# Peptides against a protein of PDB entry 5K2M: the designs that were tried, part 68

Target 1, 273 residues: chain A of PDB entry 5K2M
Amino acid sequence: MRIGITYTVLRREEMAIKERAGEFGEVVMLHEDDLLFPGNYDLDVVIIRNVSHFKALYTARLFESEGIPTVNSSRLIFEAGDKLFATLRLAGKVPVPEWKAALSEGGALRVPDSLGYPLVSKPVFGSWGRLLAKVNDRDSLEAVLEHRKWMKNPLYGIHYFQEFVEKPGRDIRSYVIGGEFVGAIYRYSNHWITNTARGGKAEPCSDPEVEELSVKAWEAFGEGALAIDIFESEKGLLVNEVNPNMEFKNAARVTGADMAGKLVEYAVEVAKT

## One batch from the design tools (peptide; aimed at target 1 R187 N243 N245 F248)

Design b2_p30_4_s1 (made by RFdiffusion4, then SolubleMPNN; from b2_p30_4, 14 letters changed)
Fold by OpenDDE base, seed 1:
Structure b2_p30_4_s1 (fold): chain B 273 residues (1-273), chain A 30 residues (1-30)
Amino acid sequence: as target 1 above (273 residues)
Amino acid sequence: GFGDYKEEDMTEEEAEELAEKLREAIRKAE
């Protein structure tokens, strides 16, 4: 078996994936700069670890066009990596924060009529809480919308809003690979944006409700490896978003779960189908 | 320079390091 691994930066995750993949076959590391298509790739499966969502999406689709399956698939990357498309999948299966989408400024200005204030404005793409805004009032909404007009990417003209969820100073990140729950962590933050990068403490999360909800959230997509972000709210657990290009360094460290091994095992299964 | 960092190519750690460097630069400019 020949396992490709595409990457932009050799992180701890990519090193762990490489090491575990070596137990199953020949590993071919493919730096983003070396990827040319069409190519004559002799690979049974490719693990997609490009940092950019769009680069990951296109890389996956390009390998698939050559008959090489990818983990994650271009379909999964597309549907899970877009917050709005992910919400559309999730909303039919699991509890999600209340949301609205608008395709114009005029539509966006009416969102508070349905959701009230405070709101959270999100871009449909992007990671690590970039361009998240807590919108407390009309003036703040108008400011966010004004800024969006000057953003070059037309996807910033897709207005996605959620209700503001009061969290207990933490959120949950779980991992589901091939339909198997692998582990979960609490991410602590004093800020309404929980991100482990920003010096947040991570702790193991052992909650059967989180496990069940995480699997159901994965089933909304039905394939691949996903990180799942869950909020603890007054309404119960809410699935906020999923990530098809998961970082797991902190989760693996805190839980002791073999995230890299589970990802490789799943990729090997995909290669055999 | 800071302008060469494509936001799309940064890791979470790199983005945070950059944000810290920017915050520090702003504090030094004040």
Scores: peptide ipSAE 0.016, ipTM 0.457, DockQ to the pose 0.027
OpenDDE base, seeds 2, 3, 4, 5: peptide ipSAE 0.009, 0.018, 0.015, 0.008; ipTM 0.433, 0.514, 0.457, 0.411; seeds 3, 4, 5 fail the geometry check

Design b2_p30_5 (made by RFdiffusion4)
Pose (drawn by RFdiffusion4):
Order: sequence, then C-alpha cells, then structure tokens
Structure b2_p30_5 (pose): chain A 273 residues (1-273), chain P 30 residues (1-30)
Amino acid sequence: as target 1 above (273 residues)
Amino acid sequence: ASEAHKRALHALFKLADDLFDPEVALSADD
C-alpha cells in the first residue's frame, strides 16, 4: 500500500494525515514541485491536500489520468468546490438559502427583486470567507458590481447571491466522510462572517438535527470527504455550502474526533478500488 | 493525443495561480 499526499505546505492537517497513512502503508509526500505529468507514479491512492483549490482540482484530474484514484476526486473537487454547481446539486435534496445567479451586471441588478435586501454576494470559487459582501441596498450592490467588473478574473463575472440569513452569532461546520457523520462544531464570531480563517472560534456541536441534515447534504454528491456549512435560521437549518479540501484542526481539537484518521481510512478503502 | 492532453492539463496546473485569484481560491477553513 503506497499512499500519496499532495500538499503545498505542511499544515497540522497534513501532518496528521501523513501520520495516519503511515499506519496503513508507505507514505509518499508529494509537494507541488514533485508533480509533473505525464509521469510514472506508483501509487494505489492519492490524498489531495493542495491549498489552492484549482491546483487540487488539476492534480486530482492528472492522477486520475495515470489510473490512480484520488480523494477527493476531480469531479467532487469541481462540483462541491464551486458555489453555483454545488447549489444546483444540493437544491431539492436539502433546504438551502434562497439564491440567484446572473451572468452580467445588468442581470445582477434585478436580483434584489427576487431576494430582497439584505443580500449576500460571494465569489463562486472562494473560500475562507473572502470577498463575501453583505449588500443592504442598491448603492452597495452597484459598488460590489463595479469592483467585481474591474477585477481581472472572468470567474468574478458569474454573479452568485443569497438572501442574508440572520444566524444566531454563529454557524455550523460538520464533517461527513464516505457517508459517515464524523463530527460538527459551531463557529462563533461577533461578525456575520464566521470562518475560523478570519478569526471565528470553534466549539463542539452535538445537535442531532445537524447530523441527519449533514448526511443528506453529502448524499447529494454521493462520494468523498466533505466539510459542510450549515446555518441556523428562523426557518430551520439551511445547508449553505460544501467544501472538498477540508480543514479541521480546530474541529478535531474541539470535538476530539479523528478527522485525519477517518479521511485516511476512507482513502485506503478507495485504494482497494 | 493522450500524452498531449496530460501536458495541457499539467500546464493549467502550473498556471493556476496566474489564472485565478490565489488569495480567494483556497482550501476550506475549519
């Protein structure tokens, strides 16, 4: 059993994964510098841990082209990692915040007629709560759209919005791996953006409703290891997002759950074809 | 054709940070 781990830097998550994988077989640490294709790699499975979402997608696709299964797969990395594609997959399967998509500035200006104010603008490929905007009126919408327009990346032209959900000073992050719920936390902040990457704080979450909803959200994709974001609202729990390159150091510490071990066990199972 | 396809994918991999906003396109936080 040879288990590959692709990485950019060795965060705590990558170190814990390396250790757990060593109990099952030879670990082959693959920095981005070691990635060259086409190439001969002798691996039964690769765990994708690249920090760049896009580098993770392409390395997963490249290893798949060498006949080497990846965790997560290139398909899941793309579908689950893009807010719009992921919302299309979650819709009708679990409750989600109301959302709209527009393809131009003019189309985006009509979004408030459907969603109302306040509304949330966020990039389709983003993470760590970056470039999220709470838009309270037209002037703010025009400001966000004007800035998006002048940004180089054509992906900023895909305008994705959600109604603003009044959360109780926190949100929920849960983890489902291979269909098994493995844990959840609250992420507190005095700010409406609660990511731990922006200073949000982890506490254990033992709400049985989140476990079931988290499995249903995972079932919309039917594979892999997903970190799932959930909002509490006056209309019950809402699934906001799913994440295919999960970070869990605060979550594992707070809940005591072995998220690195469970990811590895799942990877060994996919390594057996 | 298969080898050229793999090389094109690899070029995209190397250009990923030039093509996309690396400060936003990040893995998930916890």

Design b2_p30_5_s1 (made by RFdiffusion4, then SolubleMPNN; from b2_p30_5, 19 letters changed)
Fold by OpenDDE base, seed 5:
Structure b2_p30_5_s1 (fold): chain B 273 residues (1-273), chain A 30 residues (1-30)
Amino acid sequence: as target 1 above (273 residues)
Amino acid sequence: KKVEEQKELYEKFKNADKDYDPSVALRGSD
């Protein structure tokens, strides 16, 4: 078994994955600078750990074109890594926050007619709460839309909005790998954006409803390793988003779940399929 | 036991990402 690991930065997660992968076979670390295509890669599977969503997506697709399976697959990265595409998958299987998408400023200005205020403006791509805006009124909406006109990436012209969900000072991050629930944490923050990467505290979450909902959310995609963000709302549990490029060091340390081991085990299973 | 094992694993690699800020790493890549 030869296991590739693509990466941008050697984080603690990549080091843990590397260590666990060494128990199953030969490990080939591949920095982004090492990647040229078409290539002659002697690998049975590649674990995708590129930091950029787009670089991860293209890297996965390029290996797949060489007949090498990836974890995650390019399909999963594409569908799960886009907030709108992920919402489209999730909405058919699990409760999600109310959402609207608009393809123009004129369309976006009508979103409050359906969602009301406050609402949340999100880019369709991005992580760690980057470019999230709580929009409390019309003036704030106009400001967000004005700023988007000056952004370079055309994807900023895709206007994705959610209802603002009042949370109990925390959210839930769960992990499902190969259809198996591996663990969950509460992420505490006094800010409406909860993320441990921004200094939030993590605590174990042991809730059968979270486990069931997390597996159902994973089943909306049907493959891979996903982190799942769940809100505790007045309407019950809502699946906010999923992440195919998950960080897990805090979750592993808090829960004791071997996230890196489970990811490698799944990659080995994929290699044998 | 399991929590301690995972804590030890990620403490072993604490210097790998000490200067890593994901907000900086992706800044301007969008």
Scores: peptide ipSAE 0.548, ipTM 0.875, DockQ to the pose 0.028
OpenDDE base, seeds 1, 2, 3, 4: peptide ipSAE 0.498, 0.542, 0.529, 0.522; ipTM 0.838, 0.877, 0.874, 0.856

Design b2_p30_5_s2 (made by RFdiffusion4, then SolubleMPNN; from b2_p30_5, 16 letters changed)
Fold by OpenDDE base, seed 3:
Structure b2_p30_5_s2 (fold): chain B 273 residues (1-273), chain A 30 residues (1-30)
Amino acid sequence: as target 1 above (273 residues)
Amino acid sequence: SMVEKQRELQELFEKADELFDPSVALRGSD
């Protein structure tokens, strides 16, 4: 078994994946600078750990074109890594925050007629709460839309909105790999954006409802390794988004779950199919 | 121990990565 690992930066996750992969076979670390296609890669599977969503997507697709399966697949990265496409999958299987999509400014200006205020404006791509806006009124909506007109990437012209969900000062991040629930954490934040990257406490989450919901959310995609962001709302648990390029350093530390091992085990399974 | 040296090396790599890309420090906190 020869296991490739693509990476942009060697984080704790990539180190853990490398270590665990070494138990199953030969490990080939592939920095982004090492990747040229078409190439003659002697690999049975590639674990995709590129930082950029688009670099991860294209790297996965390029290896797949060489007949080498990837974890995650380019299909999963594409569908799960786009907030709107992920919502379309999730909405058919699990509770999600109320959402609207508009393809024009005129359409976007009518979103409050259905969602009301406050609402959250999200780009369909991007991570770590970048370009998330809490929109409290019409003036704020117009300002967000005006700024979007000047953004170079045409994907900023896809207007995705959610209802604002009041959270109890935390959210839940769960991990499902190959359909198996691996673990979950509470992420505490005083900000409405609960990204632990801004300095938050993580605690283990042991809730059977979270486990069940997380598996159902994964089943909406039916493959791969996903981190799942869940809100505790007055309406119950809501699946906010999924991440096909999951970070798990804090979750592994807090829960003691072998997330790197589970990811490698899944990659080995994929290599055998 | 070899384990301690590996940990020290990991910490050194993490620190180096944080110096080169501050976004790495942000990513490792999930």
Scores: peptide ipSAE 0.014, ipTM 0.431, DockQ to the pose 0.101
OpenDDE base, seeds 1, 2, 4, 5: peptide ipSAE 0.013, 0.013, 0.014, 0.015; ipTM 0.443, 0.420, 0.432, 0.465; seeds 2, 4, 5 fail the geometry check

Design b2_p30_5_s3 (made by RFdiffusion4, then SolubleMPNN; from b2_p30_5, 17 letters changed)
Fold by OpenDDE base, seed 5:
Order: sequence, then structure tokens, then C-alpha cells
Structure b2_p30_5_s3 (fold): chain B 273 residues (1-273), chain A 30 residues (1-30)
Amino acid sequence: as target 1 above (273 residues)
Amino acid sequence: MKEEEQRKLQEKFYRADEDYDPEVALRGSD
């Protein structure tokens, strides 16, 4: 078996995936600079680890066009990596925060009429809490919308909003690979944006309700490896978003779960299908 | 070699057209 791994930066995750993949077969590391298509790649499966959502998406689709399956698939990356498309999948299966989408400034200005304040403005793409805004009032909403007009990417014209969810100073990140729950962590933060990259603490989460909800959230997509962000709200557990290009170095460390191994095992299963 | 390659990669990807911040990507979200 020949396992490709596409990457932008060799992080701890990519190193762990490479090491574990070597136990199952020959490993071919493919940096973004090495990727040319069509390329006649001799690979049984490719693990997609490009940092860019869009580069990951296109890389996956390009390998698929050559008959090489990918983990994750281009379909999954597309649907899970877009916050709005992910919400559309999730909302049919699991509790999610209340949300609205608008395709114009005039539409966006009416969002508070249904959701009230405070709101959270999110780009449909992007990671690590980038361009998230807590919108407390009309003036703040107008400011966010004004700034969006001057952003060059047309996707910033897709206005996605959620209700602001009060959290108990933490959120949950769970991991589901091939439909199997692998583990979960609490991410602690004093800021409304929970992100460990901003100095958050991670602790193991052992909650059967989180496990069940995480599997159901994965089933909304029905394939691949997903990190799932869950809020503990006054309404109960809410699935906020999913990530088809998961980081797991701290989660693996804290839980002891073999996330890299589980990802490789799943990729090997995909290659045999 | 690895640190210089990482630095060159960081410098190369600090393009305003990327959908991510390379420094944040290295720090991680978990």
C-alpha cells in the first residue's frame, strides 16, 4: 500500500500521521510545491493535510479525478469546511445555535429582528476565530457590514450570523473518525472565543452525551475524520461547527487517544473500498 | 534545514491571498 500525505507545514500532527502511516505501507510526503496535476500518482489513498481550506479542497478533488481516494474527501471538505454548509447538514440531525444567513447588507440588517442581540458574525470560511465579531448593537452591526464591503474575497458578502451562546468559560472539541468516537477535550478560555492558540487550557472530556452527540454530528456528513466543536449552553449541548482538517496534538496528548493512528487506519480502510 | 524550510514556508505563505495565518496555523487551535 502507498499512502500519500499532502501538507503545507510539517506540524506535530503531520509528523505523527507520517510515522503511523509507515506501519501500514510506503509513505509519500507531498508538499504543496510538489503537487502538479494531472500527475499520474501511484498512490492507493491520500491523507489531506493542507492548511488552507481551499487548497485542501482542490487537492482532494484533483486526486479524486485521478481515481485516488482521499481522507478527507473533497465532498466532506467542501461541506464541513464551510460554516454555513456545515450548519445546513448539522441542523437536520443535532441541536445547533440559532442562525441566519443573508446575501445582502439590507438582509443582514434585518437579522437582529429575528435573533436579537448579541449576535456573532462569522465568515463562512476560516479557522482559529478569525474575523469573528460579537455584535452587541446596531452600530456594531453596521460597522462589521461596512468593513465587509471593502474585503476583496466575494465570500465575505455571504453574511452568516449565530445567536451569542453564553458558555461556562469553556467549550468542547470532540473527534470522530470513520464514525467512531475517538476522544474529546474541554478548552478553557476567559474570552468568548475559545481557542487554545490564545492560551487556553485543555482537559479530557468524558461525557456520554458528548460522545453520542459527536457521533450524530458526524453522521450528518456520513464519512471521514472530523473535529466537532460543542457548546455547553442553557439549552443543553449545541454543535457549533465541524473541522475537516483537524488539529489534534493537544487533544491526543491530553486524552491519550491515538488520533493519528485512527486517521491512518481509516485511510487504509478507504483505500480498500 | 527544517527550521529554515519552515521559516521560508512561513514567509512564502504570509501572502494576503491565503485563507489562513501561518503563525496561527503553527500554534494550533486544540
Scores: peptide ipSAE 0.195, ipTM 0.675, DockQ to the pose 0.141
OpenDDE base, seeds 1, 2, 3, 4: peptide ipSAE 0.087, 0.170, 0.186, 0.167; ipTM 0.612, 0.678, 0.675, 0.693; seed 1 fails the geometry check

Design b2_p30_5_s4 (made by RFdiffusion4, then SolubleMPNN; from b2_p30_5, 16 letters changed)
Fold by OpenDDE base, seed 2:
Parts: sequence; C-alpha cells; structure tokens
Structure b2_p30_5_s4 (fold): chain B 273 residues (1-273), chain A 30 residues (1-30)
Amino acid sequence: as target 1 above (273 residues)
Amino acid sequence: SMKAEQEKLQQLFDKADELFDPSVALRGSD
C-alpha cells in the first residue's frame, strides 16, 4: 500500500495523518511544489490536504485522471466545498437554515422580501469566516453588494444568503468519515461567527441527536470525510455547512477520537475498491 | 516567495492555536 498525502503546510492534522498512514504502508508526502501533471505516480490512494479549496479540487481531479482514487474525491470536494452546492444536497435530507441565492444585485436586493432581516451574506467559497457579513438592514445590504462588484473573482457575483440564526454562544462541529460518526465538539464564542481560529473554548459534544443528524448530513453526499457545522436554534438542530477539507486537531484533542486514524483507514478502504 | 506565504500561514495557524489552546503558547516559551 502506497499512500500519497498532498499538502500546502504541515499542520498538526497532516502530521497526524502521516504518522497513522505509516502504520498501513509506505507514505509519500507531496507538497504543492512537488505536483506536476500529467505524472507517473505510483500510489494506491491520495489523501488531499491542500489548504486551498480550488487547489484541493484540482489536485483530486488530476490524480483521478491518472486512475488514482482520492480522499476526498473531486466530486465531494466540489459539492461539499461550495456553500450553495452543499446547501442543495443538505436541504433534501436534513434541516438547514433558510437560504436564498441571487445571481445579480437586483436579485440580491429582493432577498429580504423572503427572509427578512437580519441576514448572513456568505461567499460560496472560502473558509474561516472570511467575508461573512451580518446584514441588519438595507444600507448594510447595499454596502455588501457594492463591495462585491469590485472583487476580482467572478464567484463573488454569486450571492448566497442565510437567515441569521441566534445561537446559544456556541455551535457544534461533528465529524463523519466513511459514514461513521467519529466525534463532535461544542465551539464557544462570544462572536456570532463561531470559529476556533478566532479563539474559543471547545468541549466534547455527546448528543445522540447530533450523531444521527451528522450521519444523515453525510448521507446527503454519500462518501468521504466531512466536518459538519450544526447550529442549535429555536427550530432545533440545523446543518449550516460541511467542510471536505476538515481541521480536526482541536476536536481530536478534546474528544480523544482518532480522527487521523479513521481518515487513513477510510483511505485504505477506498484504495481496495 | 511561496515559502514566506507558508510561514505566514503557519504563523496564523500557530496564533489560532494559541488563542484556542493557551498551552500551545506555553510550550513555545520552553
């Protein structure tokens, strides 16, 4: 068994994955600078850990074109890593926050007619709460839309909005790998953007409803390893988003779950199919 | 350079770790 691991930066996650992969076979670390396609890669499977969503997507697709399976697959990265496409998958199986998509400023200006205020404006791509805006009123909406016009990436012209969900000072992040629930944490924050990268407390989440919902959310995609962000709302649990390029160092530390091992085990299973 | 961007990104992750787990900051001082 030869296991490739693509990466941009050696984080705690990549180090843990490397260590666990070494128990199953030969490990080939592949920095982004080492990747050239088409290539002659002698690998049974590749674990995709590129930080950039787009680099991860293209890397996965390029290996698949050489007949090498990837974890996650390019299909999963594409569908789960886009907030709008992920919502389209999730909305058919699990409760999600109310949402609207618009393809123009004129369309976006009508979103409050359906969802009211406050809104959350999200780019369809990106991580760590980048360019999330709480839109409380018309003036704020116009300002967000004006700024989007001057952004160079055409994907900023895809306007994705959610209802603002009042959270109890925390959210839930769960992990499902190969359809198995691996663990979950509460992420505490005094800010409406709950992100571990902005400082926060994490605690284990042991809730059977979270486990069941997390598995159902994973089943909307039907493959791979996903981190799942869940909100506790007055309407019950809502699946906010999924991440096909999950950070798990804090969750692994807090829960004691072998997330790196589970990811490698799944990659080895994928290599055998 | 790509290396300088990687180092900046690593510093951002390290800062995020320090903010999330203050024990990480303590390990760097030994």
Scores: peptide ipSAE 0.008, ipTM 0.405, DockQ to the pose 0.035
OpenDDE base, seeds 1, 3, 4, 5: peptide ipSAE 0.014, 0.008, 0.009, 0.014; ipTM 0.474, 0.424, 0.426, 0.484; seeds 1, 3, 4, 5 fail the geometry check

Design b2_p30_6 (made by RFdiffusion4)
Pose (drawn by RFdiffusion4):
Structure b2_p30_6 (pose): chain A 273 residues (1-273), chain P 30 residues (1-30)
Amino acid sequence: as target 1 above (273 residues)
Amino acid sequence: DEELEKELEEEFQPGLPFLTEEDLKQLGDD
């Protein structure tokens, strides 16, 4: 059993994964510099841990082209990692915040007629709560759209919006691996953006409703290891997003759950075809 | 381009840190 781990830097998550994988077989640490294709790699499975979402997608696709299964797969990395594609997959399967998509500035200006104010603008490929905007009126919408327009990346032209959900000073992050719920946390902040990457703080979450909803959200994709974001609202729990390159150091510490071990166990199972 | 991003975040994310490319290398997806 040879287990590959692709990485950019060795965060706590990557170190814990390396250790757990060592109990099952030879660990082959693959930095981005070690990635060259086409190439001969002798691996039964690769755990994708690249920090760049896009580098993770392409390395997963490249290893798949060498006949080497990846966790997560290139398909899941793309579908779950893009806010719009993921919302299309979650819709009708679990409750989600109301949302709209537009393809131009003019189309985006009509979004408030459907969603109302306040509304949330966020990039389709983003993470860490970056470039999220709470838009309270037209002037703010025009400001966001004008800035998006001047940004180089054509992906900023895909305008994705959600109604603003009044959360109780926190949100929920849960983890489902291979269909098994493995844990959840609250992420608190005095700011409406609660990501731990922006200073949000983890606490254990033992709400049984989140466990069931988290499995249903995972079932919309039917594979892999997903970190799932959930909002509490006056209309019950809402699934906001899913994440295919999960960070969990604060979550594992707070809940005591072995998220790195469970990811590895799942990877060994996929390695058996 | 980064300056535009920073300006947008300063306006719509007051009180939150701006995340540089170097910071991002040390952070998992969240």

Design b2_p30_6_s1 (made by RFdiffusion4, then SolubleMPNN; from b2_p30_6, 9 letters changed)
Fold by OpenDDE base, seed 3:
Structure b2_p30_6_s1 (fold): chain B 273 residues (1-273), chain A 30 residues (1-30)
Amino acid sequence: as target 1 above (273 residues)
Amino acid sequence: DEEIKRALEERFQPGLPFLTEEELLLLGED
């Protein structure tokens, strides 16, 4: 078996994936600079580890066009990597924060009529809480909308909002690969954005409800490897978002779970299908 | 560092906030 691994930067995750993949066959590391299409790639499967969401999406689609399956698939990257599209999948299967989408400023200004204040403004693409805004009132909403008009990416014109969820100073990140729950962590922060990339402590999360909910959230997509962000709320557990380009270094360290091995095992299964 | 920053800018848009040193440490080797 020949396993490709596409990457932008050789992170701890990519090194671990490479090491584990070597146990199953020949590993072909493919930096973004090495990728030209159409190409003649002798690969049975490709693990997509490009840092850019869009680079990952297009890389996956390009390999698929040559008959080479990818983990994750371009379909999964597309649907899970967009917060709104992910919400559309999740909302039919699991509890999610209340949300609204608007396609204009005029529409966005009516969102509080249904969600109330405070609410959270999110871009449909993003990571590590970038460009998240807690909107407490009308003036703040108008300011956020005004600033978005001058952002260069047309996707900023897609207005996605959630209710503000009061969290107990932490959130949960779980990992599901091929439908199997692999592990979960608590991410602690004194900020309303609890992402560990902003200095949060991580601790193991051993909760059967988290495990069950995580699997159900994965089933909304039905394939691949996902990191799942879960909130603890007064209403119970809520699935906030998913990430098809998961970082797992901290989770693997804290839980001892073989995230890289599970990802490779799944890729090998995909190659055999 | 610069390669990570570039990749992240491509993911969102040029001129977005760079990763903090702490974010880089989370992504990098120990």
Scores: peptide ipSAE 0.019, ipTM 0.501, DockQ to the pose 0.106
OpenDDE base, seeds 1, 2, 4, 5: peptide ipSAE 0.018, 0.012, 0.019, 0.019; ipTM 0.493, 0.487, 0.551, 0.498; seeds 1, 4 fail the geometry check

Design b2_p30_6_s2 (made by RFdiffusion4, then SolubleMPNN; from b2_p30_6, 12 letters changed)
Fold by OpenDDE base, seed 3:
Structure b2_p30_6_s2 (fold): chain B 273 residues (1-273), chain A 30 residues (1-30)
Amino acid sequence: as target 1 above (273 residues)
Amino acid sequence: DKEIERAYEEQFQPGLPFLSDEELLLLGED
């Protein structure tokens, strides 16, 4: 078996994936600079570890066009990596924060009529709380919308909003690979944006409800390896988002779970289907 | 749906963010 691994930067995760992949077959490391298409890669499967969402998406689609399956697939990267598209998948299967989407400023200004204040403005792409705004009032909403008009990427014109969820100073990140729950952690933060892993304390999360919900969230997509962000709310557990380009260094360290191994095992299974 | 995917992909124009959050994190660890 020949396992490709595409990457932008060799992180601890990519090193661990490479090491584990070597136990299952020949490993071919493919830096972004090495990727030219159409090509003859002679690979049975490719593990996509490009850091950029868009590069990961296109890389996956390009390999798929040559008959080489990818983990994650371009479909999964596309649907899971967009917050709105992810919400569309999740909302039918698991509890999610209340949300609204608007395609114009005029539409966006009516969102509080449904969600009320405070609400959270999110771009449909990006991570780590980048360009998240807690919108407490009309003036703040107008300011966010005004700034969005001047952003260069047209996707900033897709207005995605959630209710503001009061969290107990932490959130949950779980990992599901190939439908198997691998592990979960609590991420502690004194800020309302808990997803900034900058120095946050992580602890193991051993909650059967989290495990069940995580698997159900994964089933909304039905394939691949996902990190799942879950909020503890007064309404119970809410699935906030999923990430098809998961970081797992901290989670692996804290839980002791072999996330790299599980990812490789899944990739090997995908190669055999 | 391939048609929805295609329509969405056609809107992918170069723009912010150039660097992913993970890239930013890596740059901060160096």
Scores: peptide ipSAE 0.018, ipTM 0.564, DockQ to the pose 0.057
OpenDDE base, seeds 1, 2, 4, 5: peptide ipSAE 0.010, 0.022, 0.008, 0.015; ipTM 0.461, 0.473, 0.451, 0.475; seeds 1, 2, 4 fail the geometry check

Design b2_p30_6_s3 (made by RFdiffusion4, then SolubleMPNN; from b2_p30_6, 8 letters changed)
Fold by OpenDDE base, seed 2:
Structure b2_p30_6_s3 (fold): chain B 273 residues (1-273), chain A 30 residues (1-30)
Amino acid sequence: as target 1 above (273 residues)
Amino acid sequence: DEAIERELEERFQPGLPFLTEEELLLLGED
């Protein structure tokens, strides 16, 4: 078994994946600077750990074009890594926050007629809660829309909105790999954006309802390794989004789950199919 | 992602394969 690992930077996750992959076969670390296509890669599977969503997507597709399976697949990265496309998959299987999409400013200005205020503006791409805006009123909506016009990437012209969900000072991050629930954590934050990088605490989440919902959310995509963001709302549990480029260092530390090992085990299974 | 890429490019000297523990903490949106 020859396992490729693509990466932009060696994070704790990539180091753990490398270590665990070494137990299953030969490991080939592939920095972004090492990637040229078409190439003659002698690999049975590639674990995609590029930081950029787009670099991860294209890297996966390029390996697949050479007949090498990837974890995650380019299909999964594409569908799960876009917040709108992920919502389209999830909404058919699990409870999600109410959402609207608009393709113009004129359309976006009508979103409050359906969702009311406050609402959350999200870019369809990107991680780390960046460019999330709590839109409390018309003036704030107009400001967000005006700023989007001056952003370089045309994808910022895709207007994705959710209802604002009141959370109990935390959210849930769960992990499902190959359809198996591997663990979950509570992420505590005093800010409406729950983000551990902003000084949040993480604690283990042992809730059977979270486990069941997480597996159902994964089943909406039907493959790969996903981190799943879940909100505790007055309406019950809501699946907010999924991440095909999951970070798991804090979750692994807090839960004791061998997330890197589970990812490698799944990659080895994918290589055999 | 472009903002992350820029943040990575701006915070991390080009060519460092490893993030420092401090840098890992800053990026850790776990």
Scores: peptide ipSAE 0.009, ipTM 0.461, DockQ to the pose 0.140
OpenDDE base, seeds 1, 3, 4, 5: peptide ipSAE 0.008, 0.021, 0.018, 0.007; ipTM 0.462, 0.551, 0.521, 0.437; seeds 3, 4, 5 fail the geometry check

Design b2_p30_6_s4 (made by RFdiffusion4, then SolubleMPNN; from b2_p30_6, 10 letters changed)
Fold by OpenDDE base, seed 3:
Structure b2_p30_6_s4 (fold): chain B 273 residues (1-273), chain A 30 residues (1-30)
Amino acid sequence: as target 1 above (273 residues)
Amino acid sequence: DDEIKKELEAKFQPGLPYLTEEELLLLGED
C-alpha cells in the first residue's frame, strides 16, 4: 500500500495522518510544489490536505484522472465545500437553517420578505467565517450587496443567506468518516461566529441526537470524511454546514478519538475498492 | 510563524482569500 498525502502546510493533522498512514504502508508526502500533472504517481490512494478549497478540489480531480482515488473525492469536495451545494444535499435529509439563494441584487433585496431580519450573508466558498455578515436591516443588506459588486471573484455574486440562529454561546462540531461517527465537540464563543480558531474553548459532546443527526448529514453525501457544524436552536438541532477538508486537532485532543487513524483506515478501504 | 506566513502567502494566488494571521496560527503546530 502506497499512500499519498497532499498538503500546503504541515499541520498537527497532517503529522498525525502521516504517522498513522505509516502503519498501513509506504507514505509519500506531497507538498503543493511537488505536484505536476500529468504525472506518473505510484500511489494506491491520496489523502487530500491542501488548505485551499479550490486547490484541494483540483488536486483531487487531477489524481482521479490518473486513476488514483482520493480522500476526499473531487465530487465530495465540490459538493460539500460549497455552502449552497451542501445545503441542497442536506436540506433533503436533515433539518437546516432556513435559507435563500439569489442570483442578482434585485433578488437578494427580496430575501428579507421570506426570511425576515436578522439574516446571515455567506459567500458560497471560504473557510473560518470569512465574509460572514449579520444583516440586521435594509441599510446593512444594501451595503453588503454593494461591496459584493466590487469583489473580483464572480462567485461573490451568488448571494446565499440564512436565518440568524440564536445559539447558546456555543456550536457543535462533529466528525463522520466513512459513515461512522468518530466524535463531537462543543465550541464555545461569545461571538456569533463560533470558531475554535478565535480562542474558543472546546469540550467533548456526548449526545446521541448529535450522533444520529451527524450520520444522517453524512448520508446526504454518501462518502468521505466530513466535519459537520450543528446549531442548537429553539427549533432543535440544525445542520449549518459541512467541511470536506476538516481540521480536527482540537477535537482529537478533547475527545481522545483517533481521527487521523479513522481517516487513514477509510483511505485504505477506498484504495481497495 | 513568519516562515509559515511567507510560505502561505507565496502559495496563495490573488484569486483566493489570503489567510488571516489567526488562520495562519491555526495552521501552526502551536
Scores: peptide ipSAE 0.020, ipTM 0.509, DockQ to the pose 0.091
OpenDDE base, seeds 1, 2, 4, 5: peptide ipSAE 0.009, 0.019, 0.010, 0.008; ipTM 0.477, 0.498, 0.470, 0.432; seed 5 fails the geometry check

